# Ledger of designs, part 58: peptides against a protein of PDB entry 3NZW

Target 1, 212 residues: chain A of PDB entry 3NZW
Amino acid sequence: TTTLAFRFQGGIIVAVDSRATAGNWVASQTVKKVIEINPFLLGTMAGGAADCQFWETWLGSQCRLHELREKERISVAAASKILSNLVYQYKGAGLSMGTMICGYTRKEGPTIYYVDSDGTRLKGDIFCVGSGQTFAYGVLDSNYKWDLSVEDALYLGKRSILAAAHRDAYSGGSVNLYHVTEDGWIYHGNHDVGELFWKVKEEEGSFNNVIG
Target 2, 222 residues: chain B of PDB entry 3NZW
Amino acid sequence: QFNPYGDNGGTILGIAGEDFAVLAGDTRNITDYSINSRYEPKVFDCGDNIVMSANGFAADGDALVKRFKNSVKWYHFDHNDKKLSINSAARNIQHLLYGKRFFPYYVHTIIAGLDEDGKGAVYSFDPVGSYEREQCRAGGAAASLIMPFLDNQVNFKNQYEPGTNGKVKKPLKYLSVEEVIKLVRDSFTSATERHIQVGDGLEILIVTKDGVRKEFYELKRD

## One batch from the design tools (peptide; made by RFdiffusion4, then SolubleMPNN)

Design b2_p13_7_s4 (from b2_p13_7, 10 letters changed)
Fold by OpenDDE base, seed 4:
Structure b2_p13_7_s4 (fold): chain B 212 residues (1-212), chain C 222 residues (1-222), chain A 13 residues (1-13)
Amino acid sequence: as target 1 above (212 residues)
Amino acid sequence: as target 2 above (222 residues)
Amino acid sequence: MSPAQQEWELSLP
């Protein structure tokens, strides 16, 4: 798995691969590793598929309950804290989760929290999470600027996941891409890695380790 | 060391069509190298036009299916006989599986039916309840033999339009029920040739708007 | 033996 999120002048970019594995077996190439909690809040999934899917869906329910009770959207801080508190209660039980809670509230602005099953909760501007995270960081860190245009930021997110998909055997399938703004998240499509690779190679003159 | 799990072999396969879905399974039940039964059905009609199979350890599979059937019953009691949708069924099964997260059901679960728009639907589950809606899925002993075939023949992976130099993929299209049945039969006959835990009989449940139909075919009894 | 589950390999920093 490779997931990433970063803040920039235009909001938040979220990009994830779609491969699930069981050992050497590719279980799926089409897994949705982003949960759309509400129109302003996203969760990413890495680690155990069931753990992430179950508890982030549960988180979605908790966020909805908050809205119903408080008559206000839940903050990114509060949503991430709910999840963090939960996984901390299960510490040592064997949950495997690496998540990012990404969203926008008027109070907080664009916000990213990293939450994992070890009980770590971090606020930050840039995170890559998963077995391919180092490959993604290699591309992302090399090209990241706060002042990126939305177009360039979207491309950078997509390109970073592509790099990870190329080098990490446990990442691949497709890139799912999101842009989060003050008006909510926008889905920017599913990009098959097979097609995307050749397109990027041709346009950039990159990936010269592969002879077409 | 005590192992609470057995392995009863077998293979299951689900394929979704445009307005139908198919869930198939062989009828062989085996322990190690001994055939326990040549006809032990493992694909079940659970009501509300939902068919289900949980393949792997048969005791766990049977328990899970029974629990789900009971869940359907209670759903009707609690919601004035409302039909359980396939997506809601999938969510319910996730909870059944994840409820045993630390002592999982040793099964690969597949359900098939129609979604609320009348389109074919197949959902697959891992042992602890992660699930995904897919066009096709193989599970069980010969899943590794069948799934790549389904990728090629249902999802048209690695197929390209002639004359495009590999630049244009073969377009996705729904398969007819006849085409799906052919693929299912070919899958199981092929799997039977190469896997000792697959054989004897093939039971296919076809879900349409008119209900569930069953078909049976003989497999090799080697 | 624990049943094999789907895994999205996590390398947490």
Scores: peptide ipSAE 0.040, ipTM 0.791, DockQ to the pose 0.348
Fold by OpenDDE base, seed 5:
Structure b2_p13_7_s4 (fold): chain B 212 residues (1-212), chain C 222 residues (1-222), chain A 13 residues (1-13)
Amino acid sequence: as target 1 above (212 residues)
Amino acid sequence: as target 2 above (222 residues)
Amino acid sequence: MSPAQQEWELSLP
C-alpha cells in the first residue's frame, strides 16, 4: 500500500493506490483505500484491510452522530481523536492500521491527521503511509512546495503514488486522486498504473530504467 | 500447538452480469487427502434473492451462513418484512465476521444478488470482514488457478483491440448468462484437473429478478 | 494457524 496526503495553498491532495495483497498473492487491484466519511472529510487506509475498513466506517457513523447531536460538522481534530482513542483501547490486541484523516472545517481549515494502531496521532502537512511510503516521499519531498497550483499538486500526488507503485511490489493497480477544498472533497478519477506509467514516461522522459 | 482450524477444500466462484449474478461451488468436501463427501453443497439461497457461500473450514462456513440466515429472519421481523438489500447484507456479514476478529471464521465468503438498480452484484469477504463489490471473484483452494482466468475472460485484462499496438483495450461489456455459465463450467473443469481438493460436482446458483435458479453439473471424480 | 487475510503492508513514518 501507498497512501499520501499533503496540504498546500489550494487545500489538500489525497492520493492512494488500489492493490491488496495476501502474501505473494495479489488479492485485488481495485480496492478503495479512501473512505468518504462526509463531503468534507476523508479517511485513508493502510495495514489490515478489515481493521481499516471496519473502524473507519465506524468512525463515519460517529461523525454523523456528532453532526446530529451538535448540529455542526465534526472537526478533523475530533474525528481523528475518536479513531485514535478507539485504536488505543485495542493496543496490544493486534490491530494493524495506518490512517490519515483529511478534511476541511470552517474552524480548522484544511487539516490532516495521521493515526495508527500504535496509538500515534499526529497533525501535519505531509504524510506518506504504507509499504511504499519511502518511494512516494522520494518524489513528493523533491517537488513539494506550498505554492503549488492545484493542477501541479494533483499531478504531484498522482506521480508520487506512481513512483511507489513502480518500486513497491505491494503497491499498484490504480491511483485514486482527491482534492479537498473549502467546498469539500473532489474526486479526480481512477488512474490505471499501467497506462499512467507509459504516459508519464513519455511525457517526462522518466523511468529510463524501463525500456519502452 | 493446537490448531482449531480445519480445511475442507473446495472452490467457489461469483460472477455478476448486467441483470443477474452467479455464485458457484464444487460439492467436494475433503480433509487433507481424504474425500469426506462428493456432494456437500456449500452455496445457499439465504432469502431475499441473496445467495451465499463461505468456503474454507466447513464448520466455520456453516456457522456463518446460519448466522446470516438468522439475521435475514430478524431483519424481516424488525423492519416489517422489508427486503434486505445486497449492500446491506454485505455490511451485516462484515459485522458477523469482524465480531470474531480475534478468533476468525476461517473462510472466504462470497455473496451474490441484485443491487437496488437491478444490476448483478458480487461481494467478497476476507476472513475478518473486509469486503469489496466486484464483477467476479474466485475463492477457496483453486482460487489462484481460476482468478487469473476470470481477469482475462470477465474483465478482459491484457486484451487489446487488434491493430492498435496495444493502445486500445478491449472494451468492457457484460456477459450473457450463457457465457457466464460457460466460463464457470470451464473454470471448475480446469481447476479439477489441477487441484485435488476440487471436483465431484458443480452447483451453480443463478440470481435474477425472477428468483434463484440452481444448476448442477458433474465434475471429475478422481 | 491464523487465517490468511488481505494486507496492505504498513511502514510507520
Scores: peptide ipSAE 0.038, ipTM 0.789, DockQ to the pose 0.342
Fold by OpenDDE base, seed 3:
Structure b2_p13_7_s4 (fold): chain B 212 residues (1-212), chain C 222 residues (1-222), chain A 13 residues (1-13)
Amino acid sequence: as target 1 above (212 residues)
Amino acid sequence: as target 2 above (222 residues)
Amino acid sequence: MSPAQQEWELSLP
């Protein structure tokens, strides 16, 4: 798995691969590793698929309950804290989760929290999470700027996941791409790695370790 | 170390068509090298045009299916006999599976039916309740033999239009029920040849808007 | 045999 999220002047980019594995077995190439919690809030999945899918869906329910009770959208801080508190209660039980809670509220602006099953909760501007995270960071860190255009930011997110998909055997399938703004998240499509790789290679002159 | 789990072998397969879905399973039940039964159905009509199979440890599979059937019953009671949609069924099954997250059902679960638009739907589950809607899925003992075949024959993976130098993929299209049944039969006959835990009989449940139909085919009994 | 649960492991870091 490779997931990433980063803040920039235009909001948040979220990009994830879609491969699921069971050991050496490719269980799926089409897993949705972004959970759309609400129109303004996304969760990413790394680790145990069921753990992430179940608890982030549960989180969505908790967020909805908050809205009903408080008559306003839950903050990203509060949403991430709910999840963090939950997984912390299960600490030692064997949950496997590496998640990012990404969203926009008027109070917070664009916000990213990292939450994992070890009990870590971090606010930050850039996170890559998963077995391919280091590969993604290599590309992302090399090209990241706060002042990226939306187009460039989207491409950078996509390109970073592609790099990870190329090098990490546990990452691949496709890139799912999101842009989060004050108006909510926007899905920017599913990009098959098989097609994307060759396109990027040709356009950039990159990936020269592979002969076309 | 006490191991409460067994493995009863078998294989299941789901394929979604345009306006139908199929869920098939062999009827062999085995423990180690001993055939317990040559006809033990493992694919079930659960009502509301939903068929289900949970393949692996049969005791767990049966328990899960029974719980789901009961869930369907209670859904009707609680919601004025509303039909349980396939997506809601999938969510329900996730909760059933994840409810035993720390003592999982040792099964690969597949359900098949029609979505709310009348399109064929197949959902597959891991033992702890992660689920995905797919066009096809194999589960069980011979899943590793069948799934790549399905990738090629249902999803047309690695197939390209002739004369395009591999630049144009074969376009995706739905298969007819006849084509799907052929693929299912070929899958199971092939799996039976190469896997000792697969054989004896093949039961196919076909879900259409008109309901669930069952077909049975003999497999090798060796 | 511990069920080789095909845990669809999304790889953790």
Scores: peptide ipSAE 0.038, ipTM 0.790, DockQ to the pose 0.615
Fold by OpenDDE base, seed 1:
Formats: C-alpha cells, structure tokens, sequence
Structure b2_p13_7_s4 (fold): chain B 212 residues (1-212), chain C 222 residues (1-222), chain A 13 residues (1-13)
C-alpha cells in the first residue's frame, strides 16, 4: 500500500493506490483505500484491510452521530482522536492500521492527522503511509512546495503514488485522487497504473529504467 | 501444537453479469488427501435472492452461513419483512466475520445477488471481514489457478484490440449467462485437472430477478 | 494454521 496526503495553498491532496495483497498473492487491484466519512472528511487505509475498513467505517458512524447530536460537523482533530482512542484500547491486540484523517472545518482549516495502531497521532502537512511510503516521499519531497497550483498538486500526488506503485510490489492497481477544499472533497478519478505509467513516462521522459 | 482449523478444500467462484449473478462451487469435501464426501454442497440460497458460500474450513463455513441465514430471518422480523439488500448483507457479513477478528472463521466468503438497481453483484470477504464488490472472484483451494483465468476472460486483462499494437485495450462488456456458465464450467474442469481438492461435482446457483436457479454438472471423480 | 487475510502492508514510521 501507498497512501499520501499533503497540505498546500489550495487545500489538501489525497492520493492512494488500490492493491490488496495476502503475502505474495495479489488479492485485488481495485480496493478503495479512501473512506468518504462526510463531504468534508476523508480517511485513508493502510495495514490490515479488515481492520482499516471496519474501524474507519465505524468512525464514519461516530462522526455522523456527532453531527446529529451537536448539530455541527465534527472537527478533524476530534475525528482523529476518536479513532486514536479506539485503536489505543486495542493496543497489543494485533490491529494493523496506518491511517490519515483529512478534512476541512471552518475552525481548523485544511487539516491532516496521522493515526496508527501503535497509538501514534500526529498533526502534519505531509504524510506518506504504507509499504511504498519511502518511494512516494522521494518524489513528493523533491517537488513539494506550499505554493503549488491545484493542477500541479494533483499531479504531484498522483505521480508520487505512481512512483511507489512502480517500486513497491505491494502497491499498484490504480491511483485514486482527491482534492479537499473549503467546500469539501472532490474526487479526481481512478487512474490505472498501467496506463498512467506509460503516459507519464512519455510526457516526462521519466522511468528510463524501463524500455518501452 | 493444536491447530483449531481444518481445511476441507474445494473451490468457489462468483461472477456478476448485467442482470444476473452466479455463485458456483464444487461439491468435494476433503481432509488432506481423503475425500470425505463427493457431494457436499457449499453454495447456499440464503433468501432475499442472496446466495452465499464460505469456503475453507467447512465447520467455520457452515457456522457462518447459518449465522447469516439467521440474521436474514431476524432482519425480516425487525423490519416488517423488508428485503435485505445485497450491500446490507455484505455489511452484516463483515460484522459477523470481524466479530471473530481474533479467532477468525477460516473461510473465503463470497456472496452473489442483485443490487438495488437489478444489476448483478458479487461481494468477496477475507477471513476477518474486509470486503469488496467485484465482477468476479475465485476462492478456495484452486483460487490461484482460476482467478488469473477470470482476470483474462471476465475482465479481459492483458487483451488488446487486434491491429492496435497493444495500444487499445479490449473493451469491457458484460457476459451473457451462457457465457458465464461456460466460463465457470471451464474454470472448474481445469482446476479439477490440477488440484486434488477440487472435483466430483459442480453446483452453480444463478440469481436473477426471477429467483435462484441451480445447475449441477459432474466433474472428475478421481 | 493462521487464516490468510488481506493486508496493505503498513510500514512502521
């Protein structure tokens, strides 16, 4: 898995691959590793598929309950804290989760929290999470700047996941891309890695280690 | 060291069509190399046009299916005989599986039916309840033999339009029920040739708007 | 025997 999220002048970019594996077996190439919690809040999934899918769905329910009770959307801080508290209760039980909670509230602005099954909860501007995270960081860190245009930021997110998909055997399938703004998240499509790779290679003149 | 899990072999296969879905399974039940039964159905009609199979350790599979059937029953009681949708069924099964997260059912679960729009639907589950809606899925002993075949024949993976020098992929299209049945039969006959835990019989449940139909075919018995 | 489950291979920070 490779997931990433970063803040920039235009909001938040979230990009994830779609491969699931069971050991050396590719279980799926089409997994949705982003949960759409509400129109302003996303969760990403890395680690155990069931753990992430189950508990982030549960988180979605908790966020909805908050909205109903408080008549206000839950903050990104609070949403991430709910998840963090939950996984901390299971500390040592063997949950495997690496998640990013990304969203926008008027109070917080664009916000990203990293939450994992070890109990770590971090607020930050840039996170890559998964077995391919280092590959993604290599591209992302090299090209990141706060003042990226929305177009460039979207491309950078997509390109970083592509790099990880290329080098990490556990990442691949497609890139799912999101842009989070003050008006909520916008889905920017599913990009098949097989097609995307050749397109990027041609346009950039990159991936010269692969002969077409 | 005590191993609480057995492996009863077998293979299951689900394929979703446009307005139908198919869930198939062989009828061989085996322990190691000993055939326990040549006809032990593992694909079940659970009501509400939902068919289900949980393949792997048969005791766990049977338990899971029974629990789901019971869940369907209670759903009707609690919701004035409302039909359980396939997506809701999938969510329910996730909870059944994840409820045993730390002592999982040793099964690969597949359900098939129609979604609320009348489109064919196949959902697959890992042992602890992660699930995905897919066009096709193989599970069980010969899943590794069949799934690549399905990738090629259902999803047309690695197929390109002739004369395009590999630049244009073969377009996705729904398969007819006849085509799907043929693929299922070919899959299981092929798997039977190469896997000792697959054989004897093939039972196919076809879900349409008109209900669940069953077909049976003989497989090799060696 | 442990059930084979799907994983998205989390790397530890």
Amino acid sequence: as target 1 above (212 residues)
Amino acid sequence: as target 2 above (222 residues)
Amino acid sequence: MSPAQQEWELSLP
Scores: peptide ipSAE 0.036, ipTM 0.778, DockQ to the pose 0.370

Design b2_p13_8_s1 (from b2_p13_8, 7 letters changed)
Fold by OpenDDE base, seed 3:
Structure b2_p13_8_s1 (fold): chain B 212 residues (1-212), chain C 222 residues (1-222), chain A 13 residues (1-13)
Amino acid sequence: as target 1 above (212 residues)
Amino acid sequence: as target 2 above (222 residues)
Amino acid sequence: GFFVKEWYGGVAP
């Protein structure tokens, strides 16, 4: 798995691969590793599929309950804290989760929290999470600027996941791409890695380790 | 160390069509090298046009299916006999599975039915409740043999339009029920030839808007 | 007939 999120002048980019594995078995190439909690809040999923899917869905329910009780959308900080508190209660039980809670509230602006099953909760501007995270960081860090255009930022997110998909055997399938703004998240499509790879290779002259 | 799990073999297969879905399973129940039964159905009509199979350790599978059937009954009771949608069923099954996260049901679960738009739907679950809607899924002993075949024949993976030099993929299209049944039969006959835990009989449940139909075919009883 | 899906890579059940 490779997931990433980063803040920039235009909001937040979230990009994830779609491969699920069971050991050496490719269980699926079409997994949705982003949960749309509400129109302004996303959760990314890395680790145990069931752990992430179950608890982030649960988180969505908690966020909705908050909205109903408080008559306002939950903050990204609070949402991430709910999840963090939950997984911390299960510390040592064997949960496997590496998550990013990404969203926009008027109070906070664009915000990203990293939450994992070890109890770590971090606010930050850039996170890559998963077995392919280092590959993604390599591309992302090399090209990241706060002042990226939305188009360039989207491409960078997509390109970073592609790099990870290329090098990490546990990442692949497709890239699901999101842009989060003050108006909410926007889904920017599913990009098959097979097609994307060749396109990028041709356009950039990159991936020269592969002969096409 | 005590191992509470067994493996009763078998294989299951789900394929979603445009306005139908199929869930099939062999009827062989085996422990190690001993055939316990040549006819032990493992695909069940659970009501509300939902068919379910949980393949692996039969005791766990049976327990899970029973729990789900009960969940369907409770859903009707709580919601004025409202039909349980396939997506809601999937969520329910996730909760059943994840409820035993730390002592999982040793099963690969597949359900099939129609979504709220009347389109065929197949959902597959891992033992602890992660689930995904897919066009097809094989589970069980011969899943590794069948799934690649399904990728090729249902999802048209690695198929290209002739004369395009591999540049144009074969377009995705729904298969007819006849085509799906043929694929299922071919899958299981092939699996039976190569896997000792698959054989004896093939039961296919076909879900349409008109309900659930069952078909049975003999497999090798070797 | 048993696998747990993983979305983090490298952990076999």
Scores: peptide ipSAE 0.273, ipTM 0.819, DockQ to the pose 0.202
Fold by OpenDDE base, seed 4:
Structure b2_p13_8_s1 (fold): chain B 212 residues (1-212), chain C 222 residues (1-222), chain A 13 residues (1-13)
Amino acid sequence: as target 1 above (212 residues)
Amino acid sequence: as target 2 above (222 residues)
Amino acid sequence: GFFVKEWYGGVAP
């Protein structure tokens, strides 16, 4: 798995691969590793598939309850804290989760929190999470700047996942791409890694380690 | 060391069509190298046009299916006999599976039915409740043999339009019920030839708007 | 066969 999120002048880019594995077996190439909690809040999923799906869905319910009780949308900080507190209760039980809670509130602006099953909760501007994270960081860090255009930022997110998919055997399938703004998240499509690879190779002249 | 899990073999297969879905399973039940039964159905009509199979350790599978059937019953009691939707069923099964997260059901679960728009739906679960809606899924002993075949024949992977020099992929389209049944039969006959835990009989449950139909075919009784 | 789907093959950052 490779998931990433980063803040820039235009909001947040979220990009994830779609491969699920069971050992050497490719279980699926079409997994949705982003949960749409509400129109302004996304969760990414890395780790145990069931752990992530179950608890991030649960998180969605908790976020909705917050809205009903408090008559306002939950903050990204609070949403991430709910999840963090939950996984902390299961610390040592064997949950496997590496998550990013990404969203926009008027109070916070665009915000990203990293939450994992070890009890870590971090606020930050750039996170890559998964077995392919280092490959994604290699591309992302090399090209990241705050002043990226939306188009460039979207491409950078997509391109970083592609790099990880290329080098990490546990990442692949497709890239699901999101842009989070003050008006909510926007889905920017599913991009098959195979097709994307050849397109990028041709357009950039990159991936020269592969002969077409 | 004591192992609480067994493996009773078998294989299951779900395919969603446009306005139907199928869930099929062989009827062989085996322990190690001993055939326990040549006719032990593992695909069940659970009501509300939902068919279910939980393949792997039969004791766990049976327990899970029974729990789900009970869940359907309770749903009717609580909601004035409202039909349980396939997506709600999937969520319910996730909770059943994840409820035993730390002592999982040793099964690969597949359900099939129609979604709220009347389109065929197949959901597949891992042992702890991760699930995905898919057009097709093989589970069980011969899943690794069948799934690539399904990728090619249902999802048309690695197929291209003639005359395009491999530049245009074969377009996705729904298969007819007859085509799907043929694929299922071919899948299981092939699997039976190469896997000792698959054989004896094939039961196919077909879900349409008119209900659940069952078909049975003999497999090799090796 | 029995398998658990994994979406994480590395160390969390």
Scores: peptide ipSAE 0.295, ipTM 0.820, DockQ to the pose 0.198
Fold by OpenDDE base, seed 5:
Structure b2_p13_8_s1 (fold): chain B 212 residues (1-212), chain C 222 residues (1-222), chain A 13 residues (1-13)
Amino acid sequence: as target 1 above (212 residues)
Amino acid sequence: as target 2 above (222 residues)
Amino acid sequence: GFFVKEWYGGVAP
């Protein structure tokens, strides 16, 4: 798995691969590793599929309850804290989760929190999470700047996942791409890695270690 | 160290069509190398046009299916006999599986039915409750043999339009019920030839707007 | 017939 999120002048980019594995077996190439909690809040999933899917869905329910009770959308900070508190209660039980809670509130603006099953909760501007995270960081860190255009930022997110999909055997399938703005998240499509790879190679003149 | 799990073999397969869904399973029940039964159905009509199979350790599978059937009954009781939707069923099954997260049911679960728009739906679950809606899924002993075949024949993987130099993929399309049944039969026939835990009989449950029908085919009995 | 989907890789039941 490779997931990433980063903040820039235009909001938040979220990009994830779609491969699931069981050992050497490719279980799926079409996994949805982003949960749309509400129109302004996303969760990413890495680690144990069931752990992430179950508890982030649960988180969604908690966020909805908050909205009903408080008549206001939950903050990204509060949402991430709920999840963090939950997984911390299970510390040592064997949960495997590496998650990012990404969203926009009027109070916070665009915000990203990293939450994992070890109990770590971090607010930040850039995170890559998963077995392919180092490959994604290699591309993302090399090209990131706050002043990226929306177009360039979207491409950078997509390109970073592509790099990870290329080098990490446990990442691949497709890239699911999101842009989070003050008006909520926008889905920017599913990009098959096979097609994307050759397109990028041709356009950039990159990936020269692979003969076309 | 004591292993509480058994493995009763078998294979299951789900395929969604446009306005139907199919869930199939062989009828062989085996322990190690000994055939316990040549006809032990493992695909069940659970009501509300939902069919279910939990393949692996049969004791766990049976327990899970029974629990789900009970859930359907309770759902009707609580909601004035409202039909349980396939997506709600999937969520329910997730909770059943994850409720036993730290001593999991040793099964690969697949359900099939129609979604609220009348489209065929197949959901697959891992032992601890992660699930996806998919066009097709093989589970059980011969899943590794069948799934690549389904990738090619249902999802048209690695198929391209002639004359396009591999640049244009074969377009996705729904298969007819006849085509799906043929694929299922071919899949199990092939799997039976290469896997000792698959064989004897094939039971296919077909879900349409008119309900669930069953078909049975003989497999090799070796 | 037993697999757990892993989204980090490297783990098989």
Scores: peptide ipSAE 0.284, ipTM 0.813, DockQ to the pose 0.195
Fold by OpenDDE base, seed 1:
Structure b2_p13_8_s1 (fold): chain B 212 residues (1-212), chain C 222 residues (1-222), chain A 13 residues (1-13)
Amino acid sequence: as target 1 above (212 residues)
Amino acid sequence: as target 2 above (222 residues)
Amino acid sequence: GFFVKEWYGGVAP
């Protein structure tokens, strides 16, 4: 898995691959590793598929309950804290989760929290999470700047996942791409890695280690 | 060391069509190299036009299916006989599976039916409750043999339009019931030839708006 | 076969 999120002048970019594995077996190439909690809040999933899917869905329910009770959207900080508190209760039990809670509130602005099953909760501007995270960082860090255009930021997110999909055997399938703004998240499509690879290679003249 | 799990072999296969879905399974039940039964159905009509199979350790599979059937019953009681949708069924099954997260059901679960728009739906589950809606899925002993075949024949993986030098992929299209049944039969026939835990009989449940239909075919019995 | 889907690389319960 490779997931990433980063803040920039235009909001937040979230990009994830779609491969699931069971050992050396490719279980799926079409997994949805982003949960749309509400129109302004996303969760990413890396680690145990069931752990992430189950508890982030649960988180969604908690966020909805908050909205109903408090008559306002939950903050990104609070949402991430709910998840963090939950996984911390299971610390040592064997949950495997590497998540990013990404969203926008008027109070916080564009916000990203990293939450994992070890109990770590971090606020930050850039996170890559998964077995392919280092590959994604390699591309993302090399090209990141706060002043990226929305177009360039979207491409950078997509391109970073592509790099990881290329090098990490546990990442692949497709790239699901999101842009989060003050008006909410916008889905920017599913991009098949096979097709994307050749397109990028041709346009950039990159991936010269691959002949074809 | 004590192993609480057995492996009863077998294979299951789900394929979603446009307005139908198919869930098939062989009827062989085996322990190690000993055939326990040549006809032990493992695909079940659970009501509300939902068919289900949980393949792997049969005791766990049966338990899970029974729990789900019971869940359907209670759903009707609690919701004035409202039909359980396939997506809600999937969520319910996730909870059943994840409820045993630390002592999982040793099964690969597949359900099939129609979504709320009348479109064919197949959901597959790992042992601890992660699930995904897919066009096709093989599970069980010969899943590794069948799934690549399904990738090629259902999802048209690695197929290209003739004369395009591999530049244009074969377009996706829905398969007819007849085509799906043929693929299922071919899949299980092939699997039976190469896997000792697959054989004897093939039971296919076809879900349409008119209900669940069952077909049975003989497989190799050696 | 028994498998648990992994979205990280080798996570099993």
Scores: peptide ipSAE 0.265, ipTM 0.809, DockQ to the pose 0.223

